# Designs tried in a protein design run: peptides against a protein of PDB entry 8OXM. Part 96

Target 1, 371 residues: chain A of PDB entry 8OXM
Amino acid sequence: FKAEFRLAGGVNLPKIIDCVGSDGKERRQLVKGRDDLRQDAVMQQVFQMCNTLLQRNTETRKRKLTICTYKVVPLSQRSGVLEWCTGTVPIGEFLVNNEDGAHKRYRPNDFSAFQCQKKMMEVQKKSFEEKYEVFMDVCQNFQPVFRYFCMEKFLDPAIWFEKRLAYTRSVATSSIVGYILGLGDRHVQNILINEQSAELVHIDLGVAFEQGKILPTPETVPFRLTRDIVDGMGITGVEGVFRRCCEKTMEVMRNSQETLLTIVEVLLYDPLFDWTMNPLKALYLQQRPEDETELHPTLNADDQECKRNLSDIDQSFNKVAERVLMRLQEKLKGVEEGTVLSVGGQVNLLIQQAIDPKNLSRLFPGWKAWV

## One batch from the design tools (peptide; aimed at target 1 H187)

Design b2_p29_7_s1 (made by RFdiffusion4, then SolubleMPNN; from b2_p29_7, 15 letters changed)
Fold by OpenDDE base, seed 5:
Structure b2_p29_7_s1 (fold): chain B 371 residues (1-371), chain A 29 residues (1-29)
Amino acid sequence: as target 1 above (371 residues)
Amino acid sequence: SLDELKEQFGLLIAEGRKRLAELEREERL
């Protein structure tokens, strides 16, 4: 084990550690608490199934559309290690978390990441109009730089083009599957990029089934498609490769409706899978940096032994589970806002919702919608 | 088939539960 560790984002502040295997290969490992491991393990199984569906379809197989998965290794009842390949970095670390972040290196005269965060925190309790104006000012003075990731890592132009294509396909696949599953909390520390493949690895899968919409500051975007995410695709942005890969992924998901509904139903009623948003988790996800100093929530893992006795399934839980299944069925039918859309129409609506600066300005400042 | 996918998913959940129950037994010893 290296003596240095890095913090990932998310609820239990997971630690990223670099390990040397018995084979002499370095491996990056994420150490998380019990509940995060269960949620992540379940969602990795769902991603593996989505990958199986994508591999069966000729159009998605030809495009190599996959979600990157990681291995969950339980160490104890209360701890485990998420193993992924060496050479992953949080996109937030590359962009903004270090003094040598890409924004500071390539745009030294722009606002600092700290100035952007401060400006958005000052308007957090203000009107949507005031949030939008400040968000537009932040965006004007904080220009995207994520194009430089592939340019720094891949000096050969042919390799650079192939890796930019791999990145764009990874964003498309994870965005559509993430939308179908209702994945939230997609902040810049919960998304890793592989420095060799340019593919994304989504971590901290604890906000699922649109539970991000019931947070005190509700999530207003279907997935992360912020300006830096788009800048990494190159000059075409969301057009061409990204849009086509989203459409082909959505087509496979919609054609797999019965399979996806059946699996999500099994998960919603699994007594070991706590997908419901609780007030403590909601407070933690949207805590102010000023409040972080006093509340070390010793979330006693003992009080979250809600033994969901199969006998005590509260009528409230069943109604929430039924609503999740109904909304999943609507998504898989292309029902958006009471209208049935084609695959292209649905994907277009989702892209427009995800890039809308009005939706982005309404997000919790910790989500960093300007990055 | 849908049944094979249900069965594979059921097996993965059951294996996850079994590993959790094994870890629960090892900490009681």
Scores: peptide ipSAE 0.033, ipTM 0.510, DockQ to the pose 0.022
OpenDDE base, seeds 1, 2, 3, 4: peptide ipSAE 0.021, 0.033, 0.014, 0.022; ipTM 0.447, 0.607, 0.410, 0.423

Design b2_p29_7_s2 (made by RFdiffusion4, then SolubleMPNN; from b2_p29_7, 15 letters changed)
Fold by OpenDDE base, seed 5:
Structure b2_p29_7_s2 (fold): chain B 371 residues (1-371), chain A 29 residues (1-29)
Amino acid sequence: as target 1 above (371 residues)
Amino acid sequence: SLQKEKEMFGLLRKEGIERLKELEAEERR
């Protein structure tokens, strides 16, 4: 272990540790403190299965559609080493870093990231109409810049084009797989980009099976498809490559219905996999910056042995698990809002929902829907 | 086959569960 560590951005201040292996290779490791890395480990296994399904299909294999995975080595129930993808950066660090973020460099006359966040926090308890108006003002004065990521990293035009294509395919695959699994909390610090491959790495998989919809501020989008995410795709945006890769991914998922239902059923009833949203987790995910000062949770580690008293909790749990399985089955049949959609119709609906400024304006301000 | 997918996931999940049980047993010592 090198004595030097870097802090990755985010609330949990994950430590990046450089480790020299017995093979003499340097490997970066992310040490997350207090995060339930068990949930990340389980979701990596699900992603590996989804990748296996995508590699078996000729159309998705030809397009190299994969969701990026990382090794989770659990060290304890509360600690583990993530094999940090060497040369990844949080998209939030590239875009909205306080000193040298791409928005500040390329759009110095736009609102600062802090001004945008402040404006959206001021309207957090206001009407949906007021939230929408302020979100539109923020978006007008905070123009997307994520196209510059590939332009800065890939100077050769042919390499630049291939990397932009790899990025677009990675967004499409992770968006559809994430929607099927009901992944939430897709804020700009939970999505990394690989500086060599331009592929996305999704971390902090603690909100799954649409549990983001039962947060105090419910999630209103199926996946992150914000203006910067779209800007990284280039001039075609969500059209062409992105849409086709979403459709081909969705086709594989729908054709794998029995496999995916079986996998999720095993996970929902796994006593070691707590996927249910609890009030403390909900408070933590949607904590206000003003509340950061007082809630140093000196929550003594001892009282979180809320022994699930088996009897009455079991019936409520089973009903939630059944509802999750039913909703997964609907998604895999293309049932949206009581209507059976084609793959193209379903993907189109999801794209429209994800880019709708009315849906984006309703998200928790910490999700940074304007980025 | 669907059976090989179930078996592969079941193996990965068993290994994951065993590892989690080992860690839980270590934290109780």
Scores: peptide ipSAE 0.147, ipTM 0.693, DockQ to the pose 0.023
OpenDDE base, seeds 1, 2, 3, 4: peptide ipSAE 0.008, 0.113, 0.030, 0.117; ipTM 0.313, 0.661, 0.559, 0.650; seed 4 fails the geometry check

Design b2_p29_7_s3 (made by RFdiffusion4, then SolubleMPNN; from b2_p29_7, 13 letters changed)
Fold by OpenDDE base, seed 3:
Structure b2_p29_7_s3 (fold): chain B 371 residues (1-371), chain A 29 residues (1-29)
Amino acid sequence: as target 1 above (371 residues)
Amino acid sequence: EIEKEKIEFGLLKEEGRRRLLAEEAEERA
């Protein structure tokens, strides 16, 4: 291990440690000290299985549709080593860094990221109408700039185009697989971009199976498809390559229904995999920056004996697991809002839900739906 | 400078569009 470490952004301040392997290669490792890395490890295995399904299909293989995965070594319930994706940056660091973020560089007369966050926090407890109006004002005065990521990193026109295509394919694949698995908490610090491949790496996989919908401020979008995410695709936006890659990914997922259900069933009933939302986790995920100073719960390690007492708690858990499986089966059949949709119809509905400013305005301000 | 970058970006956009059409033609073949 090198003596120097970098802090990755985010509340838990994960330590990036450079490690020299036994092969003499330097590898960056992310040490998360407070997160349950078991969730990340399990979800990485599910992503690897999804990648295997995508590689077996000729159309998804031709398009190189894959979710970027990383190695997770859980050391305990609250500690582990992530193989940090060398040459990745959080999209939030590129876009909305306070000193040198792309929004400040390319749009110096727009609202600051702090002003946008403050305006949305002020209306957090207000009506959906008032949230929508303030969100539209924020969006008007905070224009997307993520197109400049590929333009800054890839000066050759050929390479730039290929990398923008790789980005668009990566967003499509991760969006559809993330939706099928009900992956939440897709804030701008939980999505990394590879500076060489332009592919996305999703981290912090602790909100899965639509548990984001039971947060105090429910998640109202199926995946992150915000204005900057769309701006990175270039002039076609969500049309053309993105839509086609979503459809081809959804076709593979729907055709793999039995395999995906069997895998998720095993995971939902695994006593070592705590996927359920608890009040403390909900409070942590939607904690206000102002409240960060007081809540050091010294939660002693002993109180998380999830002794599944075989009583009424186990019946409540089983009913939640059954509902998750039923909803997963519905998604894989194309059942949305009680209607069976084609792959194209389902993908279209999901895209419309993800880009709807009414849905985006309802999200927790910490999710930064205007970015 | 910004106008040169816009013209260069316009050329890049048109080159990118030609390549997109070529890749779409290869995806349909």
Scores: peptide ipSAE 0.040, ipTM 0.413, DockQ to the pose 0.012
OpenDDE base, seeds 1, 2, 4, 5: peptide ipSAE 0.005, 0.018, 0.027, 0.016; ipTM 0.278, 0.395, 0.400, 0.395

Design b2_p29_7_s4 (made by RFdiffusion4, then SolubleMPNN; from b2_p29_7, 13 letters changed)
Fold by OpenDDE base, seed 1:
Structure b2_p29_7_s4 (fold): chain B 371 residues (1-371), chain A 29 residues (1-29)
Amino acid sequence: as target 1 above (371 residues)
Amino acid sequence: MIDEEKRLFGELRRLGRERLREEEREERL
């Protein structure tokens, strides 16, 4: 290891370290402290399995449908090492960086990212109608620009076209796999884009198995398919390549239901894997300025309740694991709202849910559903 | 979400707070 480290930005100040392998190659790694990487590691294993299933199918293999993975090595319950995704940038950094973000560069007369966030925070406690109206005003004055990512990075028209297709395929694969695994909406900083491949890398997989539905502001979309995500696909948007890649991914997932269920079952019942939404994690993911005042630890609860709670914890955990498995089985059967859908019908429903401004307007403003 | 799911998630939220308080106590010992 080199003696020097850099801090990655963010609250947890992860350490970027460079190591020289026995092969003489320099490799950058991210060391996270105060973070449980077991969930990330587990989700990467599930993604690798999904990739194996996608590679076995001729149609998905021909389309190069893959979810990008990175190496995760948990070292403890609160520390680990991640592969640094070299040559990637957070889509949020490209889009809404305050200094040189694509929205500022291409749409200088639109609302700033800060103005959009402020407007949506002001209505956070308001009616769904008021949220929708303000969201539509924000969307009118904050137009998508993510098409410019491929245009900036790929100057050759043939390469540009291929990379835009690679992006669209990556969004489709990650959206459907993410829906099956219940990743829900993804914060714009937790989606990286590779500057060479135009493929997405999903990081910080701390919300899975529809646990986003239990956040203080529940998720309302099956995956992130916001206006900028769609704009990156070019003129066809969600139609054509994206839809077909979603359908082909969903076909493979549904046809592999037994394998997926068995593996997720093993993971959900692993006593070393806590996938349940911890309340402090839920509060941390959706911190409100007002929530800082209620974190007074009242230290006064008597020791006699603790032993009854362990058996109730395990029973509650098992009941939730069973519900997650039942819902996973429903998804893999195409059961949506009590109706069995075809692959095309299910994918259509999911796309419509993900792009619906009414659903997007109800998301937590911190996750920037207008981007 | 069915009211039962909200209830069960409310309970998991309670239990996860208790576990964190136990882990924070064990780290202080």
Scores: peptide ipSAE 0.000, ipTM 0.335, DockQ to the pose 0.048
OpenDDE base, seeds 2, 3, 4, 5: peptide ipSAE 0.000, 0.000, 0.000, 0.000; ipTM 0.318, 0.296, 0.316, 0.204

Design b2_p29_8 (made by RFdiffusion4)
Pose (drawn by RFdiffusion4):
Structure b2_p29_8 (pose): chain A 334 residues (1-279, 317-371), chain P 29 residues (1-29)
Amino acid sequence: FKAEFRLAGGVNLPKIIDCVGSDGKERRQLVKGRDDLRQDAVMQQVFQMCNTLLQRNTETRKRKLTICTYKVVPLSQRSGVLEWCTGTVPIGEFLVNNEDGAHKRYRPNDFSAFQCQKKMMEVQKKSFEEKYEVFMDVCQNFQPVFRYFCMEKFLDPAIWFEKRLAYTRSVATSSIVGYILGLGDRHVQNILINEQSAELVHIDLGVAFEQGKILPTPETVPFRLTRDIVDGMGITGVEGVFRRCCEKTMEVMRNSQETLLTIVEVLLYDPLFDWTMNPFNKVAERVLMRLQEKLKGVEEGTVLSVGGQVNLLIQQAIDPKNLSRLFPGWKAWV
Amino acid sequence: SDKVIEEPKTSLEEEKEEREKEIEEAREA
């Protein structure tokens, strides 16, 4: 074990450690004290199940739809450990870096990230109209730059297109799975982009199962589909590879709702922390019902096709009205 | 004995901490 450890930031102060194995290769682990990783363990297990189901299905096997997973090992009710992701860079560090940010490098005339943050801080005390107007003004003077990422990393057109296609597929699959699982904490620091495979990886998974509505600022989108992601998917935008991949993933999930419910039914017997406190779990049953409704496409008794559900999700995600009410720290304009 | 290595915080990390505080407050409520 290495004698030094680093802090990853945050109120809980997670610890980063390095271990040297028998082969001598250093492996980085993240021990997360004062936090419950059992929910993250369930998220990783359902991620692996979805990846296996996508691999089993011939329609998705050809499309090579995969979900990037990292091992999470719970150690106690209030602690655990997880595998650190190597060879990945944060999206916000690439895009909105103060020093060498992509938006500053490409579009110096556009508004800086500090100006946008100041405007968002000044407008949180305003009403809906002023928030919508400021958001539209910010979007008018802040063009997406993320499309140049592979252009700056993959000079060969074949590799560049391969990486772009893998990025688009990974974004579609991750967005579908996050909508199904109700993942809400999807700001720039929770998503890591690989420098080689160009596949997005979700690392935080801190809050899910429709927890953003509980937060003071509700989460009005099911997944992150901001202007940068859409521009980086290509000229075609959400139409094309993203829509088809979302439809295929939704079909696979409708075909495997039995396996998904079997995986998620680990609750109601060993409830995790932050629940059933202050004295057939109530919130566990509620989230199971909500997941079942999402999977069956019933909601309030209404039937919805896979294509219609995908179109509705796209409309909700790209709607500036929903983006205006989001948390300023979520970086909806980014 | 183990040594702790600290690094400066960025503007984005400060906002993330504010967000985690709101999560904690929501859990306490």

Design b2_p29_8_s1 (made by RFdiffusion4, then SolubleMPNN; from b2_p29_8, 19 letters changed)
Fold by OpenDDE base, seed 5:
Structure b2_p29_8_s1 (fold): chain B 371 residues (1-371), chain A 29 residues (1-29)
Amino acid sequence: as target 1 above (371 residues)
Amino acid sequence: PVKLITYPLSELDKEATKMELLILEAKKA
C-alpha cells in the first residue's frame, strides 16, 4: 500500500488507496468505512447474471448492452475494498461541483446549485402543488448542460458520436435492469461516468427491491431519467436509441423470468443479505445534509444491536419477501397498475413516469431531481 | 472502417447530428 491516500467526494469520505497487485500492476482501490458493502457485492453478482443474459441474446449483444460492474471485497459488516474504476467521476461532481461544475461554466446566469436546493428545501413540507410550481421555476432557471460532457472529453466528431451512443445504451440498460431489481437512491453522487467509455457505473446499491418507496419521502420514479441525463443523449433524447435499447433490455429480462425469480428468491432468503429498509437506514438516507461540506457529526448510532426478537421478525420478513417476489413477477410479466402491457407499452409507461415533473417534484430534495 | 452508424438514423436524427457536429467544430475553433 502507498502511504498517500486521496479522499473521494461524498458523505462517507471513502479513501482511495493505490495497491500493487501480484502482477506488479498498480490498481486504485476505494475503501468505504461505513456502508455495508455486502449489499453492493450481492447486487454486482445479480448485474453479472443480467450481463450474461444480455450477451446470450443476439439483439442486445449487437448493441453491446451491459451494466458496468466493479469488484467488491467485503472485509467486515462495515468495511470493504471496492476496485475503483480508474477514470470515473460522479455525474454530480461534473455537473454541480461548487467551483467548476458544468452548470456554472456553461450557464453562469442560471440559478446556482445551492439556490435550486434551497428553493426545493423550503417547499419540502408543502403540498404537491406548491412543490410542482417551485420545481418548474427551478427547472426554467437551471437548464441542462450534460451534453458538454461528451463534447469536452471527445473532440473527434466520429468518436464523440460513438461515445454518446455508448452513454445512451448504458443509461437504457442500467435503467431497465435497475427498475426490474427495484434499485433506488439514484442521486447524482451514486452514479459515476467513465471518462474514456462514457458508460455509467452505479454505486451504493443498498436500496433495492423497491425499498425506496417505503422511505419517509417515497421514491416516485422507476429510475433516474432527469433533464441532464436526457441532455447527455443529445437531440434524440429519450427517443430512438434510448427507447429501442430499453425495449430490447426489457424483452431479455421478461424472457428470463424463471432465472431472475430463482436468483432473487435465493438472495431474499439469504440471512447474510439485509435488503430490508430499517428506520435508522431511512433516517440516514433522508437526513443527509445536502451540503457535502458540513461534517454533521454522524450521530453515533449506538450499537444497539436491535436484537429484534427473532420470532416476530420471521413472519413479517417472509410476508415482505413474498410481496417483493410477487411484484418482481408482475414486472417480468409486464403487469403495471393491474394491466398487462407489451414490452413497448411497459417501457413507454416507465419513461413517462421517470420524466414526469409531478413525480420528480415529489422526490426528496437531496435526490436533486432538477439535475 | 467500422460502420459507426449501427442504427438507421431518421432524417431528423441525421440533421440534428449534423447541427451538433457543426456546434462542436465551432467550439474547437
Scores: peptide ipSAE 0.022, ipTM 0.452, DockQ to the pose 0.013
OpenDDE base, seeds 1, 2, 3, 4: peptide ipSAE 0.020, 0.021, 0.020, 0.020; ipTM 0.499, 0.493, 0.514, 0.507; seeds 2, 3 fail the geometry check

Design b2_p29_8_s2 (made by RFdiffusion4, then SolubleMPNN; from b2_p29_8, 18 letters changed)
Fold by OpenDDE base, seed 3:
Structure b2_p29_8_s2 (fold): chain B 371 residues (1-371), chain A 29 residues (1-29)
Amino acid sequence: as target 1 above (371 residues)
Amino acid sequence: HMKLILEELSELDLEGIEMQKQILEALER
């Protein structure tokens, strides 16, 4: 281990450490403290299975559709080593770093990331109408710049084009797989981009199976498809490659229904896989920056034996698990709001839901829906 | 290069094709 560490951005302040392997190769490792990396490890296995399904299908294989995976070595219930993807950066670090962020560099006259966040925090407890109006004002004064990621990293036009295509495909694959699995908490620090491949790496997979919908501020989008995410696709935005890759991914997922249901069922009933949202986790995910000072980590999770009858907990758990499985089955059948949709219809609905400024304006300000 | 362009164009509608053409023309400058 090198003596130096870097903090990755985000609430958990994960430590990026450089490790020299026995092979003499330096490997970056992310040491997450206090995160249950078991959730990440389990979700990586599901992603690997999804990748196997995507590789078996000719249409997804030819497009190289894959969700990026990383190795998770859980060391304890609250600690582990992520084999960090060397050469990844949080999209938030590229876009909205206070000093050198792409928004500040390319749009110096726009609102600062801090001003945007402040404006949205001021309306956090306001009506949906007031949130929408302020969100639209923020969006008007904070224009997307993520196109510049590929332009900065890939100077050769052919390479640039290939990498933008890889990015778009990665967004599509991860969006659809993430939707099927009900992956939440897709804030700009939980999505990394590989500086060499332009592929996305989704981290912090602790909000899954639509548990983001039961947060105090519920998640209102199926995946992150914000203006910067779309801007990174280039001028066609969500049309063409992105839409088609979503459709092809969704086709594979729907055609693999039995396999996906079986896997998720095993995981939902795995007593070692705590996927359920708890109030403390909810508070942690939606804490205000002002509240960071008072949450001394004296949450000994051990001592609150709330002796709720084990029977009532188990019955509540089973009902939640059944509901998750039912909703997963609906998604894999193309059932949205009680209507059976085609793959194209379902993908279109999801895209529209994800880009709807009314949905985006309702998100927790920490999610940074304007980015 | 051309193969990837054609692949992307094959997934676009006519509007997307024109937009993609404008990008290519901008990259050749």
Scores: peptide ipSAE 0.043, ipTM 0.652, DockQ to the pose 0.012
OpenDDE base, seeds 1, 2, 4, 5: peptide ipSAE 0.020, 0.018, 0.020, 0.031; ipTM 0.557, 0.541, 0.596, 0.653

Design b2_p29_8_s3 (made by RFdiffusion4, then SolubleMPNN; from b2_p29_8, 18 letters changed)
Fold by OpenDDE base, seed 4:
Structure b2_p29_8_s3 (fold): chain B 371 residues (1-371), chain A 29 residues (1-29)
Amino acid sequence: as target 1 above (371 residues)
Amino acid sequence: EEKLILEEKTELDKLGEEMQLKILEALKK
């Protein structure tokens, strides 16, 4: 280990440590001191399985549809060593970094990220109508810029085009697999982009199996498909390559139903895999001050609403696991809201749900649904 | 291969159309 460490951004201040291997190669390691890396490790194994299924199918293999995985060595429930994704940057850091974020560089007259967050926090306890109106005002004055990631990194037009396709394919694969596994919306700091491949790396997999729906502010989208995520796809947006890659991924998932159910069942009943939402985890996810906002949420005692949505957690672990398996089976059958959909119909519904400003406006403001 | 090439071609065609429109708009100014 080198004596020097770097802080990765974000509230947990993970330590990047350079390690020299016995082979003389330097390897960066991320030391997380507060996160349950067991959940990340289990989810990486699930992603590896999904990748195996995707490689068996000719249409997904030709498109190189994969979820980027990283090595996780959990040391305890709250500590471990993660292989740092070298040559990756958080999407949030690229987009909304205080000093040199792409929004500030390309849209200097738009609202600041802080102004957007403040406006959305002011309406957090308001009606869905008021949230929607303010979200639309924020979106009008905070225009997407993520197209510039590939334009900055890839100056050759042919390489630029190839990398934009790789990005779009990566978003599609991770979105559909993320939906099947119930990862929900992903905070912009928990999505890394590889600066060489333009592929996404999802980290901090602490919400799975739709446990985001039982948060104090429930998730309303199947995956993160915000305006900047779409802008990175270029002119076609969610149409063309993205939609087709979603459909091909969903075809593989649905055709692998028995395998996916069996593996998820084993994981849900693994006593070492704590996937259930708990009140402390919910508070951590939705009441944590973001480092960028000196707005300490006053711990004002509206304890009562959090207790109502969390009182359903007193259902026996087994009933929650059974419900998760049932919902997974529905997804893999294309059952949405009691209706059986085709792959194209299901993918279309999911895309529409993910991009709907009404759904996005209802998300927890700390997850920056306008980015 | 053919389907992937067709997907990429369809995206290039759309990009080409947008670039042509932008060029035409710039030439009108």
Scores: peptide ipSAE 0.084, ipTM 0.688, DockQ to the pose 0.011
OpenDDE base, seeds 1, 2, 3, 5: peptide ipSAE 0.036, 0.010, 0.017, 0.000; ipTM 0.618, 0.405, 0.340, 0.232

Design b2_p29_8_s4 (made by RFdiffusion4, then SolubleMPNN; from b2_p29_8, 18 letters changed)
Fold by OpenDDE base, seed 1:
Structure b2_p29_8_s4 (fold): chain B 371 residues (1-371), chain A 29 residues (1-29)
Amino acid sequence: as target 1 above (371 residues)
Amino acid sequence: PVKLILEPKSELDKIAEEGGLLLEEALKR
């Protein structure tokens, strides 16, 4: 290990450490404290299984449809080592960095990212109509620029075209698998783009199984398909390659229903996984000051009340797990709003929901739905 | 220049920020 670490940022101040392997290769690692990396590890395992399913199918294999994964080594409930995604940048850093962000560089006369956020925060408690109007004003004065990522990184036209297709395929695969797993909208900092492959890496998978719908501001989109995400696909946007890759991914997922359900069931009932972290419990755990009150659980083994509380926790957990599995089964059957849809119908509905300015205007302003 | 890689705000930090904003505004009423 090098003696130097970099603070990567965030509330939990994760540390980037550089490690030299026995092979003499430098490997950057993120040491994340306080966060339960077990969820990330589990979701990476699910992604690897999805990749296996996608690789077995000829149509998805030919399209190279994969979700980028990273190595997670959970060390405890609150510590672990992440393989740092070397050669990646957060899309938010590329797009809306205050100093050199692409919006500022290419659209200097548009609203600043701060002005957009301020306008949307001012209407956060207003009507849906007022939110929509302000969102449309923000969008009119904050035009997408993510097309310039591939143009800056890939100067050769043939390489540029191939990388734009790789990006589009990566967005499609991650969007559909993310929808199936209920990852919801993804903050622009939690989506990394590989500067060499143009593929996306999704990190910090703490919200899954549609838990975003039970946030104080419920998620209204199935996945992030904002204007910049679409702009990165080029002139065809969501049509053509993206739609076809979504349909082929959804087809593989639906045809693998039993396998996916079994996998998620095993993960939900993994005693190492505390799925009882609802957003409210997560909030409550974050708001607890570091009061070193050693609540020694005096596990006095004889308190019938502790056994009742454990049984009620287990029953509540089982109900949540059953609900997650039922909703997953519905998605994999193409059941949307009580109607069974074809793969094309389901994918179309999801795309329309994800790009609808009415849905985007209702998202939490901190997630920057205008980016 | 140490590019402060503005780390991905954790989903938990977003929830906390959202909840905090809701609480601050509930306390301002």
Scores: peptide ipSAE 0.019, ipTM 0.393, DockQ to the pose 0.100
OpenDDE base, seeds 2, 3, 4, 5: peptide ipSAE 0.000, 0.000, 0.000, 0.000; ipTM 0.235, 0.271, 0.290, 0.279

